Peptides against a protein of PDB entry 3V4L. Designs and how they scored, part 52

Target 1, 386 residues: chain A of PDB entry 3V4L
Amino acid sequence: GQPLAKDKVALLIGNMSYWEHPKLKAPLVDVYELTNLLRQLDFKVVSLLDLTEYEMCNAVDEFLLLLDKGVYGLLYYAGHGYENFGNSFMVPVDAPNPYRSENCLCVQNILKLMQEKETGLNVFLLDMCRKRNDYDDTIPILDALKVTANIVFGYATCQGAEAFEIQHSGLANGIFMKFLKDRLLEDKKITVLLDEVAEDMGKCHLTKGRQALEIRSSLSEKRALTDPVQGAPCSAEALVRNLQWAKAHELPESMCLKFQCGVHIQLGFAAEFSNVMIIYTSIVHKPPEIIMCDAYVTDFPLDLDIDPKHANKGTPEETGSYLVSKDLPKHCLYTRLSSLQKLKEHLIFTVCLSYQYSGLEDTVEEKQEVNVGKPLIAKLDMHRGL

## One batch from the design tools (peptide; aimed at target 1 A78)

Design b2_p20_1_s1 (made by RFdiffusion4, then SolubleMPNN; from b2_p20_1, 9 letters changed)
Fold by OpenDDE base, seed 3:
Structure b2_p20_1_s1 (fold): chain B 386 residues (1-386), chain A 20 residues (1-20)
Amino acid sequence: as target 1 above (386 residues)
Amino acid sequence: MVEPQRFFGTENEIAFLDTR
């Protein structure tokens, strides 16, 4: 019969905004496109951008809580990385220069923990460099992996080689994701799918002799990302998993704010990623005696590190939100919150209404405080240990 | 050291490849 997954869970991490290393661009697009594809495959997807070491550890711990016997686990990483002694290291955005294994997440340690969960399939898609880090002479003492015959690694590049992204003036994928996205929905054994992606990369003149996909697999069964999820969640563990995932993806409800001047503002929320939310404001009612009226958001929690120069933009693109702009209401002011994992408290902010009456030169301001609780990933309290 | 941006031209577009 066709294999069944007990459930399907994916963690996608895209690191771009490095403190001490070259900034990347493609991980934004790569994580977004892969999120949409895996959702079409009935994966529960957690998508995170620009994580510190501590935040990456907590994201992996939360991902491991979603794993259980017969669950399909997929980890995708796009960012800086290296490979020492056959161990892959993902580099956090706060990693020092030079970075070492103590500053990075070892993928084989994550695999060990996934094997303890008795997962049905373990897929790692590593869209990072695999060069040796000559600044790290640490030989990782890893425990022997169990023989589970359910492991697949898709490396964006060969051992000791670099992975690349294409710098265009616009949004572009990394080289690996450019080819992976075209085949990811195919009903094929995951190793066959990745082999076809490797062939497509090998035919491309841009990648030929520069980047080649490497597949490492112990997968003995014909398992695919298209494999259906086994029935209604009948187990208590499956219910807990579904509730935990749902909490990490719960948006605040849209609000209608009424000001004393009679102006009504619609406040709305959209998820770009599990840790990135767009707030938008629109004027839905204005008294005829008010000639000019603007509604802006301010007084955000300091933990979110919001630059006011990037808040309250006339387009989503001016906030740095290029991907969800088509799905957002038009004619709003937009603010992008890109670090929801840092939020320790409830998201409390001020909506300020600035307006002018007909025949008066002076502007009037009214303010309302809004509490939207903990949106998206902020519900997981990833910073409880700091 | 800014690693040298490797210019790869196709006939009509210079693609810069950055390393991950």
Scores: peptide ipSAE 0.221, ipTM 0.675, DockQ to the pose 0.026
OpenDDE base, seeds 1, 2, 4, 5: peptide ipSAE 0.195, 0.220, 0.190, 0.212; ipTM 0.692, 0.672, 0.670, 0.667

Design b2_p20_1_s2 (made by RFdiffusion4, then SolubleMPNN; from b2_p20_1, 10 letters changed)
Fold by OpenDDE base, seed 2:
Structure b2_p20_1_s2 (fold): chain B 386 residues (1-386), chain A 20 residues (1-20)
Amino acid sequence: as target 1 above (386 residues)
Amino acid sequence: MVEPQRFFGTDNEIAFLDTR
């Protein structure tokens, strides 16, 4: 019979906004497109951008809480990375220059923890460089991995080689994701699917002799990303997993704010990623006596580090939100919250209405405080250990 | 060190590749 997954869970990390290293661009698009594809495959997807070392550790811990016996686990990483002595290291955005293993997450340590969960399939998609880091002579003493015939590594590049992204004037994928996305929905054994992706990369004149996909697998069974989830989630563990995932993906409800002047504002929320939310405001009712009015959001929690210069934009794109702009209402003011993992308290902010009456030169302001609780990933309290 | 942007010319398109 076709193999069944007990459930399917993915953690996708895209690091771009490095403090001490070259900034990347493609991980934004790569994580977004992969999220949408894995959702079509009935994966529970946690998608995170620009994580510190501590935030990456917590994201892995929360991902491991979603894993259980017979669950399919997928980890995707796009960002800076290296490989020393056959160990893959993912580089956090706060990593020093030069970085060492002590500043990075070892993928083989994550694999060990996934094996302890007795997962049905472990897929690692590593869209990072595999060059040796000559500043790190640390040989990690890793505990021996259990012999499990359910591991697949898709490396974006060969051992000792670089992974690349294509600089375009617009949104572009990394080279690996460019080919992976075209095949990801195919009902094939995951190793066969990745082999076809490797062939497609090998035929491309851009990648030929520069980047080649490497597959490392112990997978003895015909497991596919298309494998159906086993039955209704009637087990206590499946309910816990569903609740834990739902907790990380709960958006605030859309609100209609009424001001004393008779203006009504729609306040809406959209998820770009599990840690990135767009707030949008629109005027839904204006008394005829009011000639001009605008609704601004302000007074955000300091933990979010929101620059007011990037808030309240006339387009999603002006906030840096290029991917979800088609799904957002038009004619709003938009604010992008890109670091929801940093939120310690409830998201409390002010909606400020600025307006002018017909025949009066002076602008009037009214303010309302809004508490939307902990949105998306902020519900997981990824900072509770600090 | 700014890692050198490796220009790879194809016949009609210069693709800039950044390293990850």
Scores: peptide ipSAE 0.222, ipTM 0.697, DockQ to the pose 0.027
OpenDDE base, seeds 1, 3, 4, 5: peptide ipSAE 0.210, 0.213, 0.198, 0.213; ipTM 0.695, 0.697, 0.700, 0.700

Design b2_p20_1_s3 (made by RFdiffusion4, then SolubleMPNN; from b2_p20_1, 10 letters changed)
Fold by OpenDDE base, seed 2:
Structure b2_p20_1_s3 (fold): chain B 386 residues (1-386), chain A 20 residues (1-20)
Amino acid sequence: as target 1 above (386 residues)
Amino acid sequence: SVEPQRFYGTDNEIVFLDTR
């Protein structure tokens, strides 16, 4: 019979905004496109951008809570990385220069923890460099892996080689995701699918002799990313997993604010990623006596580190949101909250209405405080240990 | 150190590659 997954869960991490290292661009697009494809494959997807070491550890811990016996687990990482002695290290955005293993997440440690969950399939898609880090001579003492015959590594590059992204003036994928996305929905054994991606990458003149996909697999069964999820979630564990994922993906409800002057504002929310939300405001009703009217959001929690210069933009693109702009209402003011994992309290902010009456020179302001609770990933309290 | 932007000329386009 066709193999069944008990459930399907993916953690996608894209690190770009490094503090002490070259900034990347393509992980934004790679994580977004992969999220949409994995959702079409009935994966529960957690998608996170620009994580610190501590935030990456917590994201992995929360991902491991979604794993159980027979669950398919997929980890994708796009960012800086290295490989020492056959161990893959993902580099957090706050990693020092030079970074060491103590500042990074070891993928083989995550694999060990996934094997303890008795997962049905473990897929690692590592879209990072595999060069040796000459500043890290640490030989990690890794615990012996169990023989589970359900592990697949898709490395974007060969051992000791670099992974690349294309510098484009617009949105572009990394080299690996450019080819992976075209085949990801195919009903094929995951190792066969990745082999076809390797062939496509090998035919490309851009990648020939520079980057080649490496597949490392112990997968003894014909398992695919297309494998259906087994039945209704009738187990207590499946219900807990569904609730945990739903909690991390709950948007605030859209609301209509009414001001004393008779102006009505629509306040809306959109998810770009599990830790990135767009707030948008629009004037839905204005009395004819009011000639000018703008609705700004301000007074955000300090933990979000929101620069007011990047808030209240006339387009989503001016906030740095290029991917979801087509799905957003037009003629709004837009604010991008890119670090929801940092939120310790409820998201409380002020909506400020600035307006002018016909025949009055002075602008009038009205303010309303809005509490939307903990949006998206902020519900997981990724900072509880600090 | 500015990681060297490796220019790989294809017949008609200069593609810049950033290293991950």
Scores: peptide ipSAE 0.264, ipTM 0.733, DockQ to the pose 0.027
OpenDDE base, seeds 1, 3, 4, 5: peptide ipSAE 0.261, 0.262, 0.230, 0.261; ipTM 0.742, 0.746, 0.726, 0.751

Design b2_p20_1_s4 (made by RFdiffusion4, then SolubleMPNN; from b2_p20_1, 9 letters changed)
Fold by OpenDDE base, seed 5:
Structure b2_p20_1_s4 (fold): chain B 386 residues (1-386), chain A 20 residues (1-20)
Amino acid sequence: as target 1 above (386 residues)
Amino acid sequence: SVEPRRYFGTDNEIAFLDER
């Protein structure tokens, strides 16, 4: 019969807004496109942008809690990275310059923990450089990995080589994701799929002799990303996993706010990533006596670092949201919350209505406080150590 | 630091590649 997955879980991390390192651009697009493809493949996807070391550790720990016997686990990382002594290190956005292994996440440590879960498939897609870091002479004493035949590494580049992104005037993928996305939905053994991606990269004039995909696999079985999920949750652990994933993806319900002046505002929420939410507001009813009426969101929690200059924009694109703007309602004001992993408390904010009556020069303000609880990834309390 | 931009000219397309 076709192989069955007990479940399918993916963690996608895209680091681009580095503090002490060059800023990347493609991880935004790469994580977004891969998220949508993996969702079509019935993966439970957590998608995270711009994580600190501590936030990356917590994201990996939460991902490992979703893994169990026969579950398919996929980790994708796009960002800065290095490889020392056959160990791959993912670089967090807060990493110092120069960074060391103590500032970074070792992929082989994550693999060890995934092997303890007796997963049905472990896929690592590492869309980062594999150059040696000469500032880090530490030899990680990694415990011996279990001998398992369910591991696949797709490295975006060869050992000691660079991974690249294409700079265009618009949105562009990294080189690896550009080719991976075209094949990811194919019903093929994952190693065969990645080999075809390697051939496509090898034919491209941009990548030929500069970047080549490397596949490392112990996979002895025919396992595909298209393998169906087992329909009935067979265990209490599967129910817990489904509930934990659902918590991390629950949006606040849309609200209709009614002001004393008779103005009605629709407040809505959209997810761009598991840690990125867009708030949108629209005036849905206005009394004819009110000639001018504007609705603003303000007073966000300080942990989110929301600059008021970037809030309440007339387009999603003015907030830095280029990917989900087609799926958002039109004629709203938009605010992008890009760091929901930092939210310690409930998301409480103010909706401020400014309006003017016909024949009065003075503007009137009404305010309503809104509590939407912990949206998306903020429900996992990633700011608390497990 | 500014990423080392490697300029790759092909006859019709200048692609800028930034290192990850």
Scores: peptide ipSAE 0.220, ipTM 0.685, DockQ to the pose 0.027
OpenDDE base, seeds 1, 2, 3, 4: peptide ipSAE 0.026, 0.028, 0.031, 0.031; ipTM 0.595, 0.635, 0.622, 0.631; seed 1 fails the geometry check

Design b2_p20_2 (made by RFdiffusion4)
Pose (drawn by RFdiffusion4):
Structure b2_p20_2 (pose): chain A 386 residues (1-386), chain P 20 residues (1-20)
Amino acid sequence: as target 1 above (386 residues)
Amino acid sequence: SELELEKELALEKKEEWRES
């Protein structure tokens, strides 16, 4: 009568800043929006931006680790894609020009690994172009799929076609997400809901005849993204899964820093994506003997490759964050740490204090090191092992 | 280089997926 979910897990990857290919803009916004919607449907969500080939493989491994028998698994990709010989490929940021299947992730490979885990539902939302990569000589000769009647595809466009994004100077949105976001929360069967989305997508003027939603499904059960999760976890296997999930969304505690000069610096942290964290520095207290002082953050791990233009900015928007000043506490210096999947080390940076005493010209510099461990997805140790 | 090493490791990982 009522279909049930052992758990609902989602992996969302949004690639924008390609090295050898045109950079995109809507992936960041679409990924942020799909996480919020999928969380309202009680999903364990992993949100990641600008992953290389190696990094993309690890995100799939961490996602597969969160899937077991009866778990609804969902994969959303927004970025560059090509389709050759019946296979869909997601292109990582590190992809060369020209690129091949070896440089890319085959969705069919990911689907097989999910079937090996006995998942109740396999939903794929591929928000990418689907044209031929004429340079691709290799045909993967993949093994046949086990008939499991739970595979669902939400292609943003058809084979040989293109998926489009509206790059309006402001926010920038994807077409698939414009029509998906208004309907995702419905208690319809996943295939029925995706078809209703395909109808509204046809009413689109910007994309008519260039992009249409393609649905491919084997699903023979009235399964939906709104189906409930098996109440009390109470199983030992179920507990290990909730820990593995909580291990990736840990944020450093908002600490207060005391300086030898009697100045207090409040250090705050904010989560944007599993891959993205925002630090803010507020000067909470200073003694009367000091009037002039500015707190600035430096000496980040070189693995992260933090650009100076994204750090120590008066507002979060100036760092490139999707989070706005109403979401983040007011008046601090905001700094954006994207690319946490690059952190093999522990997070150590210096909170540098430049200050001046009453009646003196000289400028005094007090550096204090801060170790915040492995925030968010860095805690998963994606680079672990030999 | 470091990037080439990471790409090699990704290829090995994807090969292991196919073998599995």

Design b2_p20_2_s1 (made by RFdiffusion4, then SolubleMPNN; from b2_p20_2, 9 letters changed)
Fold by OpenDDE base, seed 3:
Structure b2_p20_2_s1 (fold): chain B 386 residues (1-386), chain A 20 residues (1-20)
Amino acid sequence: as target 1 above (386 residues)
Amino acid sequence: SELEELREKARKKKQEWLER
């Protein structure tokens, strides 16, 4: 019969804004496009940008809670990384220079934990440098991985990819994602699909001899990312998994704020990633006696590190939001919250209405505090261990 | 509260505007 997945869950991590390492750009577009493709494949996708070591560990732990017997698990990582002694390490944004295994997440450790869940398929897609780290002499004595016939690794190896990503001023895919996205929706065994991606990369004059896809697989069954999810969730664990994922993707409801001057503001929210939200404000009603009127958001929680210079922009693009700008309403002020994983409490902020009456030179201000609860990934309380 | 002071400032400015 056609293989069935009990469920499908994906964790996508894109690290770009490194503290002590070269900044990357490709992970932004790659995580976004892969998220949209995996959603079309009925994956429950958590997409996260710019995670610290602690935040990455918590994201992996929450992902592992979504895994169970016969579930398909996919982990994608784009960022800095290395391979020592056959172990692959993902580098968090807060990793020191030089980084070591103690500052990084070992992919094989995550795989071991996924195997303990008796998953139906484990897919790792690693878009990272596979250079040896000469500063890390640690031989992780990994316990022998259980031989399970359901593992697929795709390693995108870039010689000098850092230089390629830094030089592109535009929104472009990484080389791996550029080829992967063209095939990802194909109803093929995942190893066949990845082999075709590897062939396409090998034929491209830009990638030939510079980047290759290495595939490692124990997959004995014909499993595909297109395999249908088995029917209605009948187990308590499946219901909990569905609720947990839904909780991590719940946006605040749009609201209409009414000010004493008679101005009405629409406050809206959009998700760019599971940890990235755009707030937008628009004037929906203005009394005729008010000639100028702007609604600014301010007084964000300190944990979010919101620079006021990057808040309240006239376009989504001026906030750094290039991907979702087409889906946003026009003629708003936009603010991008890029670190929702850092939010320990409710998202409370101030909407400040600045306005001018006809024939008054002085601006008037009215303020309202807004509590929107815990948006998106902030509902998972990723910081509960601090 | 700072909010009450702002509301009172706004109210005064609006009043001054209406009385001119």
Scores: peptide ipSAE 0.041, ipTM 0.594, DockQ to the pose 0.009
OpenDDE base, seeds 1, 2, 4, 5: peptide ipSAE 0.033, 0.005, 0.021, 0.008; ipTM 0.409, 0.389, 0.322, 0.344

Design b2_p20_2_s2 (made by RFdiffusion4, then SolubleMPNN; from b2_p20_2, 10 letters changed)
Fold by OpenDDE base, seed 1:
Structure b2_p20_2_s2 (fold): chain B 386 residues (1-386), chain A 20 residues (1-20)
Amino acid sequence: as target 1 above (386 residues)
Amino acid sequence: SEMERLRELARQRKREWLER
């Protein structure tokens, strides 16, 4: 019979905005497209951009809480990385230059913890460089991994090689994701699917002799990413997993704010990633005596580092939101919150209405405070462990 | 029902997880 997954869970991390290292671009598109594909495959997906070391550790811990016996776990990482002694290290955005193993997350340590959960399948997709870090002389003494016949590694490049970005003038995938996305929905054993991706990369004149996919697997069963999830949750653990994931992906409800002047504002929310939200405002009703009217969002929590110069833009693209702009209403003011993992408190902010009456020279302002609770990933309280 | 018991246990474990 076709194998069944007890559930399917994915953590996708894309690090781009490094403090002490070259900035990347491909992880933005790659994480977004992979999220949409894995959702079509009935994965519970957590998608995170630009994580610090501490934030990456917490994201992995929260991912491990979603894993259980027979669950399919997928970890995708796109960013800077290295490989020392067969151990893969993911580099957080706050990593020093040079970085060391103490500043990075070891993928094999995460695999050990996944094996303790008795997962049905463990898939690692690592879109990072695999060069040795000569500044890290640490030989990690990893505990012996359990022998499980359910592990698949897809490395975007060969050992000791670099992963390349095809720098186009616009938004483009990394090389690995460009080929992976065309096959990811195929009903094939995951190792066969990845082998076909490797063949496609090998046939392409852009990648031939530059980048090759490496597949490392112990997978003895015919398991696919297309394998159906087992039906209604029959265990308390399955119900907890569903409730945890649902909480981490809950958007604030759209609100209609009414001002004393009779102006009505629609306030809406959209998720770009699990830690990235777009706020948009629109004037839905204006009295005829008001000739000009603008609605701004301001007074955000300091933990979000929202620059007012980048808030309240006339287009999503001016905020740096290029991926979800097609799904947003037009003719709004847009604000992008890109670091929801940093939010310790409720998201409280001010909606400021600036307006002018016919025959008055002075601009009038009205303000309303809005509390939307903890949106998306901020509900996980990733900072409570301090 | 056994499903109601499992739902309550799931709610309890969710509370414990959120209170960490």
Scores: peptide ipSAE 0.000, ipTM 0.308, DockQ to the pose 0.024
OpenDDE base, seeds 2, 3, 4, 5: peptide ipSAE 0.000, 0.000, 0.000, 0.000; ipTM 0.303, 0.337, 0.287, 0.286

Design b2_p20_2_s3 (made by RFdiffusion4, then SolubleMPNN; from b2_p20_2, 10 letters changed)
Fold by OpenDDE base, seed 2:
Structure b2_p20_2_s3 (fold): chain B 386 residues (1-386), chain A 20 residues (1-20)
Amino acid sequence: as target 1 above (386 residues)
Amino acid sequence: SEMEKLRELARKRKQEWKER
């Protein structure tokens, strides 16, 4: 019969805004497009941008809690990375320069932990460089992996080589994702699908002789990303997994705020990623006596590190949100919260209405505090232990 | 020269690609 997945779970990490390293751009697009494709494949997707070492460790731990016997696990990483002695290291945004293995996440350690969960399939898509780090003399003594015959690595590049993104003036994928996205929905064994992606990359005059996909697999069964999820979650563990993922992706409900002057504001929320949310405000009712009115959001928790200069923009794009702008209401003010994993408390903020009456020169202000609880990934308390 | 055009193409291509 067709193989069945008990469930399908993906963790996607895109690191771009490095502190001590060159900033990247393509991981934003790569994680977003891959998220949408994996959702069409019935994956539970956790998508995270710009994680510190500690936040990456917690994201992996939460991902491992979603894994169980017969579950398909997919890890995608886009960012800086290196490979020493066949061990792949993902570089967090707070990694020092030079970085070492102690500052980075070893993918083979994650694989060991996934094997302990008795997963049905383990897919690693590593969209990072595979150069040796000569500043790291650490030989990681990894415990022997179990023989599970269900492991697939898709490396964006060859051993000792570089992975690239193309710097366009606009949004562009990394080289690997550019080819992967065109085939990802195909009902093929994952190793066959990746081999076709490797052929496409090898035929392209831009990428030929610059970047080549490497596939490493022990996969003995015909497993595909298209494999259906086994029916209604009959196990207590499947229900817990579904609830845990749902909690991490719960948006606040849209609110209608009524001010004393008779102005009504619609407050709405949209997810860009599991740790990135857009807040938008619109004036839905204005008394005729009010000639001008503006609604601003302010007084965010300090943990979110929100620059007021980037809040309350007339377009999503002015906040740095280029991907979800088509799905957002028009004629709003937009604020992007890009670090929801740092939120220790409830998301409490102020909606400030500034307005002017006809024939009065003075601007009047009214304020309302809004508590939306813990949105999206903030429900997982990924900061526990900081 | 054709070599200068190739060098300029190679230079432009190096500026267009960023390592991850």
Scores: peptide ipSAE 0.330, ipTM 0.659, DockQ to the pose 0.014
OpenDDE base, seeds 1, 3, 4, 5: peptide ipSAE 0.316, 0.297, 0.320, 0.318; ipTM 0.646, 0.637, 0.650, 0.650

Design b2_p20_2_s4 (made by RFdiffusion4, then SolubleMPNN; from b2_p20_2, 11 letters changed)
Fold by OpenDDE base, seed 5:
Structure b2_p20_2_s4 (fold): chain B 386 residues (1-386), chain A 20 residues (1-20)
Amino acid sequence: as target 1 above (386 residues)
Amino acid sequence: SEREELRQKALERKQQWKER
């Protein structure tokens, strides 16, 4: 029969805004497009941008809690990385220069922990460099992996080689994601799908002899990303997993705020990623005696490090939100919260209405505090550890 | 020279690629 997944879970990490390393651009687009494709494949997707070492560890730990016997696990990483002695290291945004293994996440350690969960399929898509780091002489003593026939690695590049992004004036994919996205929805064994992606990359005149996909697999079964989720009654563990995932993807409800002056504001929320939310405000009703009014969001929790200069923009693009802008209401003020994983408390902020009455020169202000609880990934309390 | 223009185009193409 067609193989069945008990469930399908994916963690996607895109690191771009490095502190001590060259900033990347393509991981934004790569994580976003892959998230949308994996959601069409009925994956439970957590998508995270710009994680520190601590935040990456916690994201992996939370991902491992979503894994169980017969679950399909997919880990995608886009960012800086290296490979020493066949061990792949993902570089966090706060990694020092030079970085070492103690500052990075070892993929083979994650694989070991995934094998302990008796997963039905383990897919690693590593969209990073595989050059040796000559500043790291550490040979990690990895415990012996279990002999399992359910592991697939898709390395965006060959051993000892570089992975690239093409610097365009606009948004562009990394090289690997550019080819992967065109085939990801195909009902094929995952190793066959990746082999076809490797052929497409090898035929392209831009990528030929510059970057080549490497596939490493122990997969003895015909497993595909298209494999249906088993419709069996959810075990208590599967129910908990589904609830935990649902919590991490729940947006705050849209609010209609009514001010004493009779102005009504619509407050809305949109998810760009599991840790990135757009807040938008619009004036939906204005009394005729009010000639001008503007609605600003302010007084965000200090943990979010929101610069007021980047808040309350006339377009989503001015906030750095280029991907979800088509799905947002027009004629709003937009604010992008890009670090929801840092939120320790409820998201409480102020909506400030500044307005002017006809025939009065002075501006009047009214304020309302809004508590939206813990939005998206902030519901997982990733900052507390397990 | 055509060789320098090819080298410049190759350098410009190399500058268009960023390592991850």
Scores: peptide ipSAE 0.168, ipTM 0.498, DockQ to the pose 0.014
OpenDDE base, seeds 1, 2, 3, 4: peptide ipSAE 0.178, 0.174, 0.160, 0.163; ipTM 0.506, 0.505, 0.489, 0.491; seeds 1, 2 fail the geometry check

